# Ledger of designs, part 155: peptides against a protein of PDB entry 5VVV

Target 1, 276 residues: chain A of PDB entry 5VVV
Amino acid sequence: FLCGVVEGFYGRPWVMEQRKELFRRLQKWELNTYLYAPKDDYKHRMFWREMYSVEEAEQLMTLISAAREYEIEFIYAISPGLDITFSNPKEVSTLKRKLDQVSQFGCRSFALLFDDIDHNMCAADKEVFSSFAHAQVSITNEIYQYLGEPETFLFCPTEYCGTFCYPNVSQSPYLRTVGEKLLPGIEVLWTGPKVVSKEIPVESIEEVSKIIKRAPVIWDNIHANDYDQKRLFLGPYKGRSTELIPRLKGVLTNPNCEFEANYVAIHTLATWYKSN
Target 2, 276 residues: chain A of PDB entry 5VVV as posed
Amino acid sequence: FLCGVVEGFYGRPWVMEQRKELFRRLQKWELNTYLYAPKDDYKHRMFWREMYSVEEAEQLMTLISAAREYEIEFIYAISPGLDITFSNPKEVSTLKRKLDQVSQFGCRSFALLFDNIDHNMCAADKEVFSSFAHAQVSITNEIYQYLGEPETFLFCPTEYCGTFCYPNVSQSPYLRTVGEKLLPGIEVLWTGPKVVSKEIPVESIEEVSKIIKRAPVIWDNIHANDYDQKRLFLGPYKGRSTELIPRLKGVLTNPNCEFEANYVAIHTLATWYKSN

## One batch from the design tools (peptide; made by RFdiffusion4, then SolubleMPNN)

Design b2_p22_7_s1 (from b2_p22_7, 9 letters changed)
Fold by OpenDDE base, seed 1:
Structure b2_p22_7_s1 (fold): chain B 276 residues (1-276), chain A 22 residues (1-22)
Amino acid sequence: as target 1 above (276 residues)
Amino acid sequence: KLEELLKKYEESKERYFKAALE
């Protein structure tokens, strides 16, 4: 069971010292996972093709080593979906080289994210792939196999919540393709019925699990505040029955942008997890 | 190309922000 934090918000990423402090807290609270997915890391999303500099490489190596020291699984995410051409072998090779670099930093767990992108493929991809889901699954499976089938590999679908599913969760052709064709060792991220789910009913997890043919990992936006800079979410982790735990592969909370605001959010997630 | 990429980034961010408020 993956339980911890995803740094997955829009806005200023946390500094390396904050991330190290996070790992210490995660260990202390008996949590086990950190997903590196800051939207405003240029080399994560907007400039995903760009290799890390020598200085950035040293920082990431130090961060990954710190995660290992605190027994926290460090998952490196990349979001190529803004402008990748899935059918172009040069794009696939560029993605492979980027993940090879991160593997050299000592990273062993990875994620491919296709959140918050347009469903429309370019003309070249439409000639090769039957749908957007087919294109995403093809590259994800190829990367997963290229990396030697790592123990932890995550996929974030474009339809990552109930409200994004067309026509709905149980009838989505996109999620059906993901469920049928995504290799079984790849985990699927999900935010619940909404992008920010006040509640995640057990029945909603059973519904999505059926179509994706696996238990999801919850990307939990309950404490996310990047969409409302006037608010801090300081309340406890709630609206999730402990009956979800045996039906999930994990829970990763995407909390407030302000690192110092997240004590209650993360601590109460840990209490929830240990109450099962 | 850079302007188009920046536009896609902002559109993606706005799509999320709008949906997060629903």
Scores: peptide ipSAE 0.728, ipTM 0.969, DockQ to the pose 0.914
Fold by OpenDDE base, seed 3:
Structure b2_p22_7_s1 (fold): chain B 276 residues (1-276), chain A 22 residues (1-22)
Amino acid sequence: as target 1 above (276 residues)
Amino acid sequence: KLEELLKKYEESKERYFKAALE
């Protein structure tokens, strides 16, 4: 069971010292996972093709080593979906080289994210792939196999919540393709019925699990505040029954952008996880 | 190319922000 934090918000990323402090807190609270997915890291999303510099490489190696020291699984995410051409072998090779570099930093767990992108494929991809889901699954499976089938590999679908499913969760052709064609060792991220789910009913997890043919990992936006900088969510982790735990592969909270505001959010997630 | 990429990024962010408020 993956339980911890995803740094997955829009806005200024946390600094390396904050991330190290996070790992110490996660260990202390018996949580086990950190997903590196800051939207405003240029080499994560907008400039995903760009290799890390020598200085950036040293920082990431130090961060990954610190996660290992605190027994926290460090998952490196990349979000190529803004401008990747899925059918172009040069794009696939570029993605492989980027993940090879991160593997050299000592990273062993990875994620491919296709959140918040347009569903329209370019003309070249339309000639090769039957749908957007087929294109995403093809590259995800190829990368997963290329990396030697790592123990932890995550996929974030473009339809990552109930409200994004067309026509709905149980009838989505996109999620059906993901469920049928995504290799069984790859985990699927999900935010619940909404992008920010006030509640995640057990029945809603049973519904999505059926179509994706696996238990999801929850990307939980309950404490996210990037969409409204005037809000600070200091309340406890709530609206999730502990009956979800046996029906999930994990829960990763995407909390407030302000690192110092997240004590209650992360601590109450840990209490929830240990109450089962 | 850079202007188009910046536009796609902002449209992506706005899509999320709108949906997060629903």
Scores: peptide ipSAE 0.717, ipTM 0.967, DockQ to the pose 0.914
Fold by OpenDDE base, seed 4:
Structure b2_p22_7_s1 (fold): chain B 276 residues (1-276), chain A 22 residues (1-22)
Amino acid sequence: as target 1 above (276 residues)
Amino acid sequence: KLEELLKKYEESKERYFKAALE
């Protein structure tokens, strides 16, 4: 069971010292996972093709080493979906080289994120792939296999919540393709019925699990505040029955952008996790 | 083009922000 934090918000990423402090807190609270997915890491999303500089590499190596020191699984995410051409072998090779670099930093767990992108494929991709889901699954499977089938590999679908599913969760052709064609060893991220789910009913997890043919990892935006700069979410982790735990592969909270605001959010997630 | 990429990024962000408020 993956339980911890995803740094997955839009806005100023946490500094390395904050991330190290996070790892210390995660260990103390018996959480086990950190997903590196800051939207405003330019080399994570907008400039995903760009290799890390020597200085950036040193920082990431140090960060990954710190995660290991605190027995936290460091998952490196990349979000190529803004402008990748899935059918272009050069794009695939570029993605491979980027993940090879991160592997050299000592990273062993990875994620491919296709969140918040347009569903429209370019003309070249439409000639090769039957659907957007087919394109995403193809590259995800290829990368997963290329990396030697790492123990933890996550996929974030474009339809990552109930409200994004067309026509709905159980009938989504996109999620059906993901469920049927995504390799079984790849985990699927999900935010619940909504992007920010006030509640995640057990039935909603059973519904999505059926179509994706696996238990999801919850990317939990309950404490996310990047969408409203005037709000801080200081309340406890709630609206998730502990009955979800045996039905999930994990829960990663995407908390407030302000690192200092997240004590209650993360601590109460830990309490929730240990309660079952 | 950098400007086009920046536009795609902002549109992506706005898509999330809008949906996060629903």
Scores: peptide ipSAE 0.721, ipTM 0.968, DockQ to the pose 0.908
Fold by OpenDDE base, seed 5:
Structure b2_p22_7_s1 (fold): chain B 276 residues (1-276), chain A 22 residues (1-22)
Amino acid sequence: as target 1 above (276 residues)
Amino acid sequence: KLEELLKKYEESKERYFKAALE
């Protein structure tokens, strides 16, 4: 069971010292996972093709080493979906080289994210792939196998919540393709019925699990505030029955952008996880 | 290319922000 934090918000990323402090807190609270997915890391999303500089490499190596020191699984995410051409072998090779670099930093766990992108494929991809889901699954499977089938590999679908599913969760052709074609060792991220789910009913997890043919990892936006800079979400982790735990592969909270605001959010997630 | 990429990034962000408020 993956339980911890995803740094997955839009806005100023946390500094390295905040991330190290997070690892100390995660270990102390018996949580085990950190997903590196800051939207405003240029080399994570907008410039995903760009290799890390020597200085950036040193920082990431230090961060990965710190995660290992605190027995926290460091998952490196990349979001190529803004402008990747899935059918272009050069794009696939570029993605491979980028993940090779991160592997050299000592990273062993990875994620491919296709969140918040347009569903429309370019003309070249339409000639090769029957759907957007087929294109995403193809590259994800290829990268997963290329990396030697790492123990932890995550996929974030474009339809990552109930409200993004067409026509709905149980009938989505996109999620059906993901369930049928994504290799079984790859985990699927999900945010619940909504992008920000006030509640995640057990029945909603059973529904999505059936179509994706696996238990999801919850990317939980309950405490995310990047969409409303006037709010801080200081309340406890709630609206999730502990009966979800045996039906999930994990829960990763995407909390407030303000690092100092997240004590209650993360601590109460840990209490929830241990109460089962 | 850069302007187009910046536009795609902002549209991506806005898509999330709008949906997060629903």
Scores: peptide ipSAE 0.723, ipTM 0.968, DockQ to the pose 0.914

Design b2_p22_7_s2 (from b2_p22_7, 9 letters changed)
Fold by OpenDDE base, seed 4:
Structure b2_p22_7_s2 (fold): chain B 276 residues (1-276), chain A 22 residues (1-22)
Amino acid sequence: as target 1 above (276 residues)
Amino acid sequence: SLEELLKKYLESKERYFKAALE
């Protein structure tokens, strides 16, 4: 069970010292996972093709080493979906090289994120793939296999919540394709019925699990505030029955952008997790 | 172009922000 934090917000990424402090807190609270997915890391999303500089590499190596020190699984995410051409072998090779670099930093767990992108494929991709889901699954499977089928590999679908599913969760052709064609060793991220789910009913998890043919990992935006910087979400982790735990592969909270605001969010997630 | 990429990024961000407020 993956339980911890995803740094997955838009806005200023946390600094390395904050991330190290996070690892210390995660260990103390018996959580086990950190997903590196800061939207405004330029080399994570907008410039996903760009290799890390020597200085950036040193920082990431140090960060990954710190995660290991605190027995936190460091998952490196990349979000190539803004402008990748799935059918272009050069794009695939570029993605491979980027993940090879991160592997050299000591990272062993990875994620491909296709959140918040346009569903429309370019003309070249339309000639090769039957659907957007087919394109995403193809590259995800290829990368997963290329990396030697790491123990933890995550996929974030474009339809990552109930409200993004067309026509709905259970009938989504996109999610059906993901469920049927995504290799079984790849985990699927999900935010619940909504992007920010006030509640995640058990029935909603059963519904999505059926179509994706696996228990999801919750990317939980309950404490996310990147969409409204006038708010801080200081309340407890709530609206998730502990009955979800045996039905999930994990829960990663995407909390407030302000690192210092997340004590309650993360601590109460830990309490929730241990209460099962 | 960089302009097109920035536009896509901003549209992506806005899509999320709008949906997060629902």
Scores: peptide ipSAE 0.710, ipTM 0.967, DockQ to the pose 0.906
Fold by OpenDDE base, seed 1:
Formats: structure tokens, sequence, C-alpha cells
Structure b2_p22_7_s2 (fold): chain B 276 residues (1-276), chain A 22 residues (1-22)
């Protein structure tokens, strides 16, 4: 069971010292996972093709080593979906080289994210793939196999919540394709009925699990405030029955952008997890 | 182009922000 934090917000990423402090807290609270997915890290999303510099490499190696020191699984995410051409072998090879570099930093767990992108494929991709889901699954499976089928590999679908599913969760052709064709060793991220789910009913998890043919990992935006920086979410982790735990592969909270505001969010997630 | 990429990024962010408030 993956339980911890995803740094997955829009806005200023956390500094390395904050991330190290996070690992100390995660260990102390008996959590086990950190997903590196800061939207405004330029080499994570907008410039996903760009290799890390010597200085950036040193920082990431140090960060990954720190995660290991605190027994936290470090998952490196990349979001190529803004401008990748799925059918172009040069794009696939570029993605492979980027992940090879991160593997050299000591990273062993990875995520490929297709959140918040346009559903429309370019003309070249339409000639090769029958749907956007087929294109995403193809590259995800290829990357997963290329990396030697790592123990932890995550996929974030474009339809990552109930409200994004067309026509709905149980009848989504996109999610059906993901469920049927995504390799079984790849985990699927999900945010619940909404992008920010006030509640995640057990029945909603059973519904999505059926179509994706696996238990999801919750990317939980309950404490996310990047969409409204006038607000801080300081309340406890709530609206999730502990009955969800045996029906999930994990829960990763995407908390407030302000690192210092997340004590209650993360601590109460830990209490929730340990209560079952 | 960089302009087109920036436009896609901003549209992506706006899509998320709008949906997060629903």
Amino acid sequence: as target 1 above (276 residues)
Amino acid sequence: SLEELLKKYLESKERYFKAALE
C-alpha cells in the first residue's frame, strides 16, 4: 500500500530542504511514499525533453539518496502530454533517455502522467492509433518494459476523475481501453468522483476499479490549494472511509502549496491509514 | 513554438483550475 505525499501542484515547487524535511516527517508518521510531480518544474512538464544539468542532477541524486535514508519510496513522474507525438519514435527515444538519466540518479520507481491535456491527437498519431487512450497505453507499456518493469510504475489517465469520464466512469471507452490494454503491473492514479473530491464513496472506487481492472492509487486533492491560493486547507483528512484501504493500491495526498501548512493534512492521513 | 507550448500549458492549467472549483 503506497501512502504519502505527491508534490503535484501548480505553483512554486518545494525547495530541496523542504522535501528532505518532508521525508523525515513521512518516516516519523510511518508513511512510505513521495511522488515527485511538481507542475512548474520545467523539466517535468513543459520542457520534459530537456536533460537535467550537472547541478540539477546533483540535487536530484541527493534528494533520492535522502528518500532512501528515510525509507521513503521516491517515485519520479514525467508529464510529456502537452506536446508529445506518440507515433514518433524519436519522441519515445527522448523519453527513454530522460528516464535513463533519472535511473542513473538511483531512482527505481516512475510515473507517466497524462493529466490536464487536450484529448485531440495530431494527424500523425491519428494515422497510427485508434484513440488517445491507445496512444497513451502504447507508450506507457513500452516505457514500463524498457525500464525493466520496475516494482512501482504509475499511470495518470487524462480521465483521472468521475467528472472527466465520457459519458461516465463505467461506460468510458477511454478507461475501458486503459483497463484492457495497460499492463497489469502498472498502477492507475485516480482523484475520486471529482478533481477535488470532498468525499470518495466506496461504491465509486468499486466502479472505477471494475473498468480499469485494478485497484487505483488515489491522488488526493482534498488539501490542494493551487487552484485557489486565497485559501489554506488546514482541516483533517476526512470524507474517506477506512473501508477504502483494502480496495486501494494507495493514497498520495497533494496538499497545500505552502509547505508549512501541511502538518495536519499529512499527520491525519497517517492516522487514517494506521486506523485500519 | 515556445508560444504554442506556453499556450497549451496555460490552457491545461486553466482546465484544471476550473474543474477543481466544481
Scores: peptide ipSAE 0.718, ipTM 0.968, DockQ to the pose 0.907
Fold by OpenDDE base, seed 5:
Structure b2_p22_7_s2 (fold): chain B 276 residues (1-276), chain A 22 residues (1-22)
Amino acid sequence: as target 1 above (276 residues)
Amino acid sequence: SLEELLKKYLESKERYFKAALE
């Protein structure tokens, strides 16, 4: 069971010292996972093709080593979906080279994210793939296999919540394709009925699990505030029955952008997790 | 172009922000 934090917000990423402090807290609270997915890391999303510099490499190696020291699984995410051409072998090879570099930093767990992108494929991809889901699954499976089938590999679908599913969760052709064709060793990220789910009913998890043919990992935006910087979410982790725990592969909270605001959010997640 | 990429990024961000408020 993956339980911890995803740094997955828009805005200024946390600094390395904050991330190391996070690892100390996660270990202390008996949580086990950190997903590196800061939207405004330029080499994560906008410039995903760009290799890390020598200086950036040293920082990431140090960070990954720190995660290992605190027994926290470090998952490196990349979001190529803004401008990747799925059918172009050069794009696939570029993605492989980028993840090879990160593997050399000592990273062993990875994620491919296709959140918040346009559903429309380019003309070249339409000639090769039957749907956007087919394109995403194809590259994800290929990368997963190329990396030697890592123990932890995550996929974030474009339809990552109930409100993004067309026509709905149980009838989504996109999610059906993901469920049927995504390799079984790849985990699927999900935010619940909404992008920010006040509540995540057990029935909603049963519904999505059926179509994706696996228990999801919750990317939980309950404490996310990147969409409204005038608000801080300082309340406890709530609106999730402990009955969800045996029905999930994990929970990763995407909390407030302000690192110092997240004590209650993360601590109460840990309490929730241990209560089952 | 860089301008087109920036536009896509901003549209992506706005799509999330709008949906997060629903």
Scores: peptide ipSAE 0.712, ipTM 0.967, DockQ to the pose 0.906
Fold by OpenDDE base, seed 3:
Structure b2_p22_7_s2 (fold): chain B 276 residues (1-276), chain A 22 residues (1-22)
Amino acid sequence: as target 1 above (276 residues)
Amino acid sequence: SLEELLKKYLESKERYFKAALE
C-alpha cells in the first residue's frame, strides 16, 4: 500500500531541503511514498525532453539518496503529454533517455502522467492509434517494459476522475481501453468522483476499479490549494472511509503549495491509514 | 514553438483550475 505525498501542484515547487524534511516527517509518521510530480518543474512537464544538467543531476541524486535514507519510496513522474507525438519513435527514444538518466540517479520507481491535456491526437498519431487511450497505453507499456518492469510504475489517465469520464466512469471507452490494454503491473492514479473530491465513496472506487481492472492509487487533492491562492486547507484528512484501504493500492495526498502548511494534512492522513 | 507550448501549458492549468472548483 503506497501512502504518502505527491508533490503534484501547479506553482513554485518545494526546495530540496523541504523535500528532505518531508521525507523525515513521512518516516516519522510511518508513511512510505513520495511522488515527484511538480507541474512547474520545467523538465517534468513543459520541457520533458530536456536532460538534467550536471547541477540538477547532483541535486536529484542527493534527493533520491535522502529518500532512501528515510526508507521513502521515491517515484519520479514525467508528464510528456503536452506535446509528445506518440507515434514518433524519436519521441519514445527521447523519453527513454530521460528516464535512463533518472535511473542512473538511483531512482527505481516511475510514473507517466497524462493529466490535464487535450484529448485530440495529432494527425500522425491518428494514423497509428485508434484512440488517445491506445496511444497513451502503448507508450506507457513500452516504457514500463523498457525500464525492466519496475516494482512501482504509475499511470495517470487523462480521465483521472469521475467528472472527466465520458459519458461516465463505467461506460468510458477511454478507461475501458486503459483497463484492457495497460499492463497489469502498472498502477492507475485516480482523484475520486471529482478533481477535488470532498468525499470518495466506496461504491465509486468499486466502479472505477471494475473498468480499469485494478485497485487505483488515489491522488488525493483534498488539501490542494493551487487552484485558489486565497485558500489554505488546514483541516484533517476526511471524507474517506477506512473501508477504502483494502480497495486501494495507495493514497498520495497532493497538499497545499505552502510546505509549512501541511503538518495537519499529512499527519491526519497517517492517522487515517493506521486506523485500519 | 515555445509560444505554443506555453499556451498548451496555460490551457492545461486552466482546465484543472476550473474543474477543481466544481
Scores: peptide ipSAE 0.706, ipTM 0.966, DockQ to the pose 0.949

Design b2_p22_7_s3 (from b2_p22_7, 11 letters changed)
Fold by OpenDDE base, seed 1:
Structure b2_p22_7_s3 (fold): chain B 276 residues (1-276), chain A 22 residues (1-22)
Amino acid sequence: as target 1 above (276 residues)
Amino acid sequence: KLKELLEKYEKSKKAYFEAALK
């Protein structure tokens, strides 16, 4: 069971010292996972093709080593979906080389994210793939196999919550394709009925699990404030029954952008997890 | 082009922000 934090917000990423402090807290609270997915890290999303510099490589190696020291699984995410051409072998090779570099930093767990992108494929991709889901699954499976089938590999769908599913969760052709074609060793991220789910009912998890043919990992936006930084979410982790735990592969909270605001959010997630 | 990439980023970010408020 993956339980911890995803740094998955828009806005200024956390500094390395904050991330190391996070790992110390995660260990202390008996949490086990950190997903590196800061949307405004240029080499994560907008400039996903760009290799890390020597200086950036040293920082990431140090960060990954710190995660290992605190027994925290470091998952490196990349979000190529803004401008990747799925059918172009050069693009696939560029993605492989980027993940090879991160693997050399000592990373063993990876995520490929297709959140917050347009559903439209380019003309070249339409000639090769039957749908956007087919294109995403194809590259995800290829990357997963290329990396030697890592123990932890995550996929974030473009339809990552109930309100993004067309026509709905149980009838989504996109999620059906993901469920049927995504290799079984790849985990699927989900935010619940909404982008920010006040509640995640057990029945909603049973519904999505049926179509994706696996238990999801919750990307939990309950404490996310990137969409409204006039607000801080300082309340406890709530609106999730402990009955979800046996029905999930994990829970990763995407908390407030302000690192210092997240004590209650993360501590109460840990209490929730240990209460089952 | 960089301009087109920035426009895609901003459009996607805006769509997320609007959806997060619902």
Scores: peptide ipSAE 0.720, ipTM 0.968, DockQ to the pose 0.904
Fold by OpenDDE base, seed 3:
Formats: structure tokens, sequence, C-alpha cells
Structure b2_p22_7_s3 (fold): chain B 276 residues (1-276), chain A 22 residues (1-22)
């Protein structure tokens, strides 16, 4: 069971010292996972093709080493979906080289994220792939196999919540393709019925699990505030029955952008997890 | 290309923000 934090918000990423402090807190609270997915890290999303510099490499190596020291699984995410051409072998090779670099930093767990992108493929991809889901699954499976089938590999669908599913969760052709064609060792991220789910009913997890043919990892936006910087979400982790735990592969909270605001959010997630 | 990429990023960010408020 993956339990911890995803740094998955829009806005200024956390600094390396904050991330190291996070790992210490996660260990102390018996949480086990950090997903590196800061949307405004240029080499994560907008400039995903760009290799890390020597200085950036040293920082990431140090960060990954710190995660290992605290027994925290460091998952490196990349979000190529804004402008990748899935059918272009050069793009696939560029993605492979980027993940090879991160593997050399000592990273062993990875994620491919296709959240917050348009559903439209370019003309070249339309000639090769039957749908957007087929394109995403193809590259995800290829990368997963290329990396030697790492123990933890995550996929974030473009339809990552109930409100983004067309026509709905159980009938989504996109999620059906993901469920049928994504390799079984790849985990699927999900935010619940909504982008920010006030509640995640057990029935909603059973519904999505059936179509994706696996238990999801919750990307939990309950404490996310990137969409309204006038708010801080200082309340406890709530609206999730502990009956979800045996029906999930994990829970990763995407908390407030302000690192210092997240004590209650992360601590109450840990309490929730241990209560089962 | 950069302009188009920025436009895609901003459009996607806006769509997320609007969806997060519902």
Amino acid sequence: as target 1 above (276 residues)
Amino acid sequence: KLKELLEKYEKSKKAYFEAALK
C-alpha cells in the first residue's frame, strides 16, 4: 500500500530542504511514499525533453538518497502530454533518455502523467493510434518494459476523476482501453468522483476498479489549494472510509502549496491509514 | 512552438482550476 504525499500542484515547487524535511516526517508517521510531480518544474512538464544539468543532477541525487535514508519510496513523475508526438520514435527515445538519467540518480520508481491535457491527437498520431488512450497506453507500456518493469510504476489518466469520464466512469471508452491494454503491473492514479473530492464513496472505487481492472492509487486533492491561493486547507483528512484501504493500491495526498501548512493534512492521513 | 506550448499549459491549468471549484 502506497501512502504519503504527491507534490502535484501548480505554483512554486517545494525546495530541496522542504522535501528532505517531508521525508523525515513521512518516516516518523510511518508513511512510505513521495511522488515528485510539481507541475511548474520546467523539466517535469513544459520542457520534459530537457536533461538535468550537472547541478540539478546533484540536487536530485541528493534528494533520492535522502528518501532512501528515510525509507521513503521516491517516485519520479514526468508529464510529456502537453506536446509529445506519441507516434514519433524520436520522442519515445527522448523520454527513455530522460528516465535513464533519473535512473542513474538512483531512482527506481516512476510515473507517466497525462493529467490536464487536451484529448486531441496530432495528425501523425491519428494515423497510428485508434484513440488517445491507445497512444498513452502504448508509450506507457513501452517505457515500463524499457525500464525493466520497476516494482512501482504509475500512470495518471487524462480522465482521472468521475467528472472527466465520458459518458461516465463505467462506460468510458478511454478508461476501458486503459483497463484492457495497460500492463497489469502499472498502477493507475485517480482523484475520486471529482478533481477535488469532498467524499470518496466505496461504490465509486468499486466502479472505477472494475473498468481499469485494478485497484487505483488515490491522488487525493482534499487539501490542494493551488486553484485558490486565498485559501488554506487546515482540516483533517476526512470523507474517506477506512473500508477504502483494502480496495486501494494507495493514497497520495496532494496538499497545500505552502509546505508549512501541511502538518495536519499529512498527520491525519497517517492516522487514517493506521486505523485499519 | 513555445507560444503554442504556453497556450496549452495555461488552457489546461485554467480548466483544472475551474474543475477544482465544482
Scores: peptide ipSAE 0.705, ipTM 0.965, DockQ to the pose 0.883
Fold by OpenDDE base, seed 4:
Structure b2_p22_7_s3 (fold): chain B 276 residues (1-276), chain A 22 residues (1-22)
Amino acid sequence: as target 1 above (276 residues)
Amino acid sequence: KLKELLEKYEKSKKAYFEAALK
């Protein structure tokens, strides 16, 4: 069970010292996972093709080493979906080289994220792939296999919540393709019925699990405030029954952008997780 | 083009923000 934090918000990423402090807190609270997915890390999303500089590499190596020191699984995410051409072998090779670099930093767990992108494929991709889901699954499977089928590999669908599913969760052709064609060793991220789910009913998890043919990892936006930086979400982790735990592969909270605001959010997630 | 990439990013971000508020 993956339980911890995803740094998955828009806005200023946390600094390395904050991330190290997070690892200390995660260990102390018996949480086990950190997903590196800051939207405004330029080399994560907008400039995903760009290799890390020597200085950036040293920072990431140090960060990954710190995660290991605190027994936290460091998952490196990349979000190529803004402008990748899925059918272009050069793009696939570029993605491979980027993940090879991160592998050299000692990273062993990875994620491909296709959240917050347009559903339209370019003309070249339309000639090769039957759908957007087919294109995403193809590259995800290829990368997963290329990396030697790492123990933890995550996929974030473009339809990552109930409200993004067309026509709905159980009938989504996109999620059906993901469920049927995504290799079984790849985990699927999900935010619940909504982008920010006030509640995640058990039935909603059963519904999505059926179509994706696996238990999801919750990317939990309950404490996310990137969409409303005038607010801090200081309340406890709530609206999730502990009955979800046996039905999930994990829960990663995407909390407030303000690192220091997240004590209650993360601590109460840990309490929730240990209450099962 | 960098401009087009930035426009895509901002459009996607805006769409997320609007969805997060619902």
Scores: peptide ipSAE 0.716, ipTM 0.967, DockQ to the pose 0.887
Fold by OpenDDE base, seed 5:
Structure b2_p22_7_s3 (fold): chain B 276 residues (1-276), chain A 22 residues (1-22)
Amino acid sequence: as target 1 above (276 residues)
Amino acid sequence: KLKELLEKYEKSKKAYFEAALK
């Protein structure tokens, strides 16, 4: 069971010292996972093709080593979906080289994220792939296999919540394709019925699990505030029955952008997790 | 290309922000 934090927000990423402090807190609270997915890391999303510099490499190596020291699984995410051409073998090779570099930093766990992108494929991709889901699954499977089928590999669908599913969760052709064609060792990220789910009913997890043919990992936006910087979410982790735990592969909270605001959010997630 | 990429980024970010408020 993956339990911890995803740094998955828009806005200023956390500094390396904050991330190291996070690992100390995660270990202390018996949480086990950190997903590196800051939207405004240029080399994560907008400039995903760009290799890390020597200086950036040293920082990431130090960060990954710190995660290991605190027994926290460091998952490196990349979000190529803004401008990748899925059918272009050069794009696939560029993605492979980027993940090879991160593997050299000592990273062993990875994620491919297709959140917050347009559903329209380019003309070249339409000639090769029957749907957007087919394109995403193809590259994800290829990368997963290329990396030697790492123990932890995550996929974030473009339809990552109930409200993004067309016509709905149980009938989504996109999620059906993901469920049928995504390799079984790849985990699927999900935010619940909504982008920000006040509640995640057990029945909603059973519904999505059926179509994706696996238990999801919750990307939990309950404490996310990137969409409204005038608000801080200081309340406890709530609206999730402990009956979800046996039905999930994990829970990763995407908390407030303000690092120091997240004590209650993360601590109460840990209490929730240990209550089952 | 850079301008187009920035426009895609801002459009996607805006769409997320609007969806997060619903």
Scores: peptide ipSAE 0.716, ipTM 0.967, DockQ to the pose 0.891

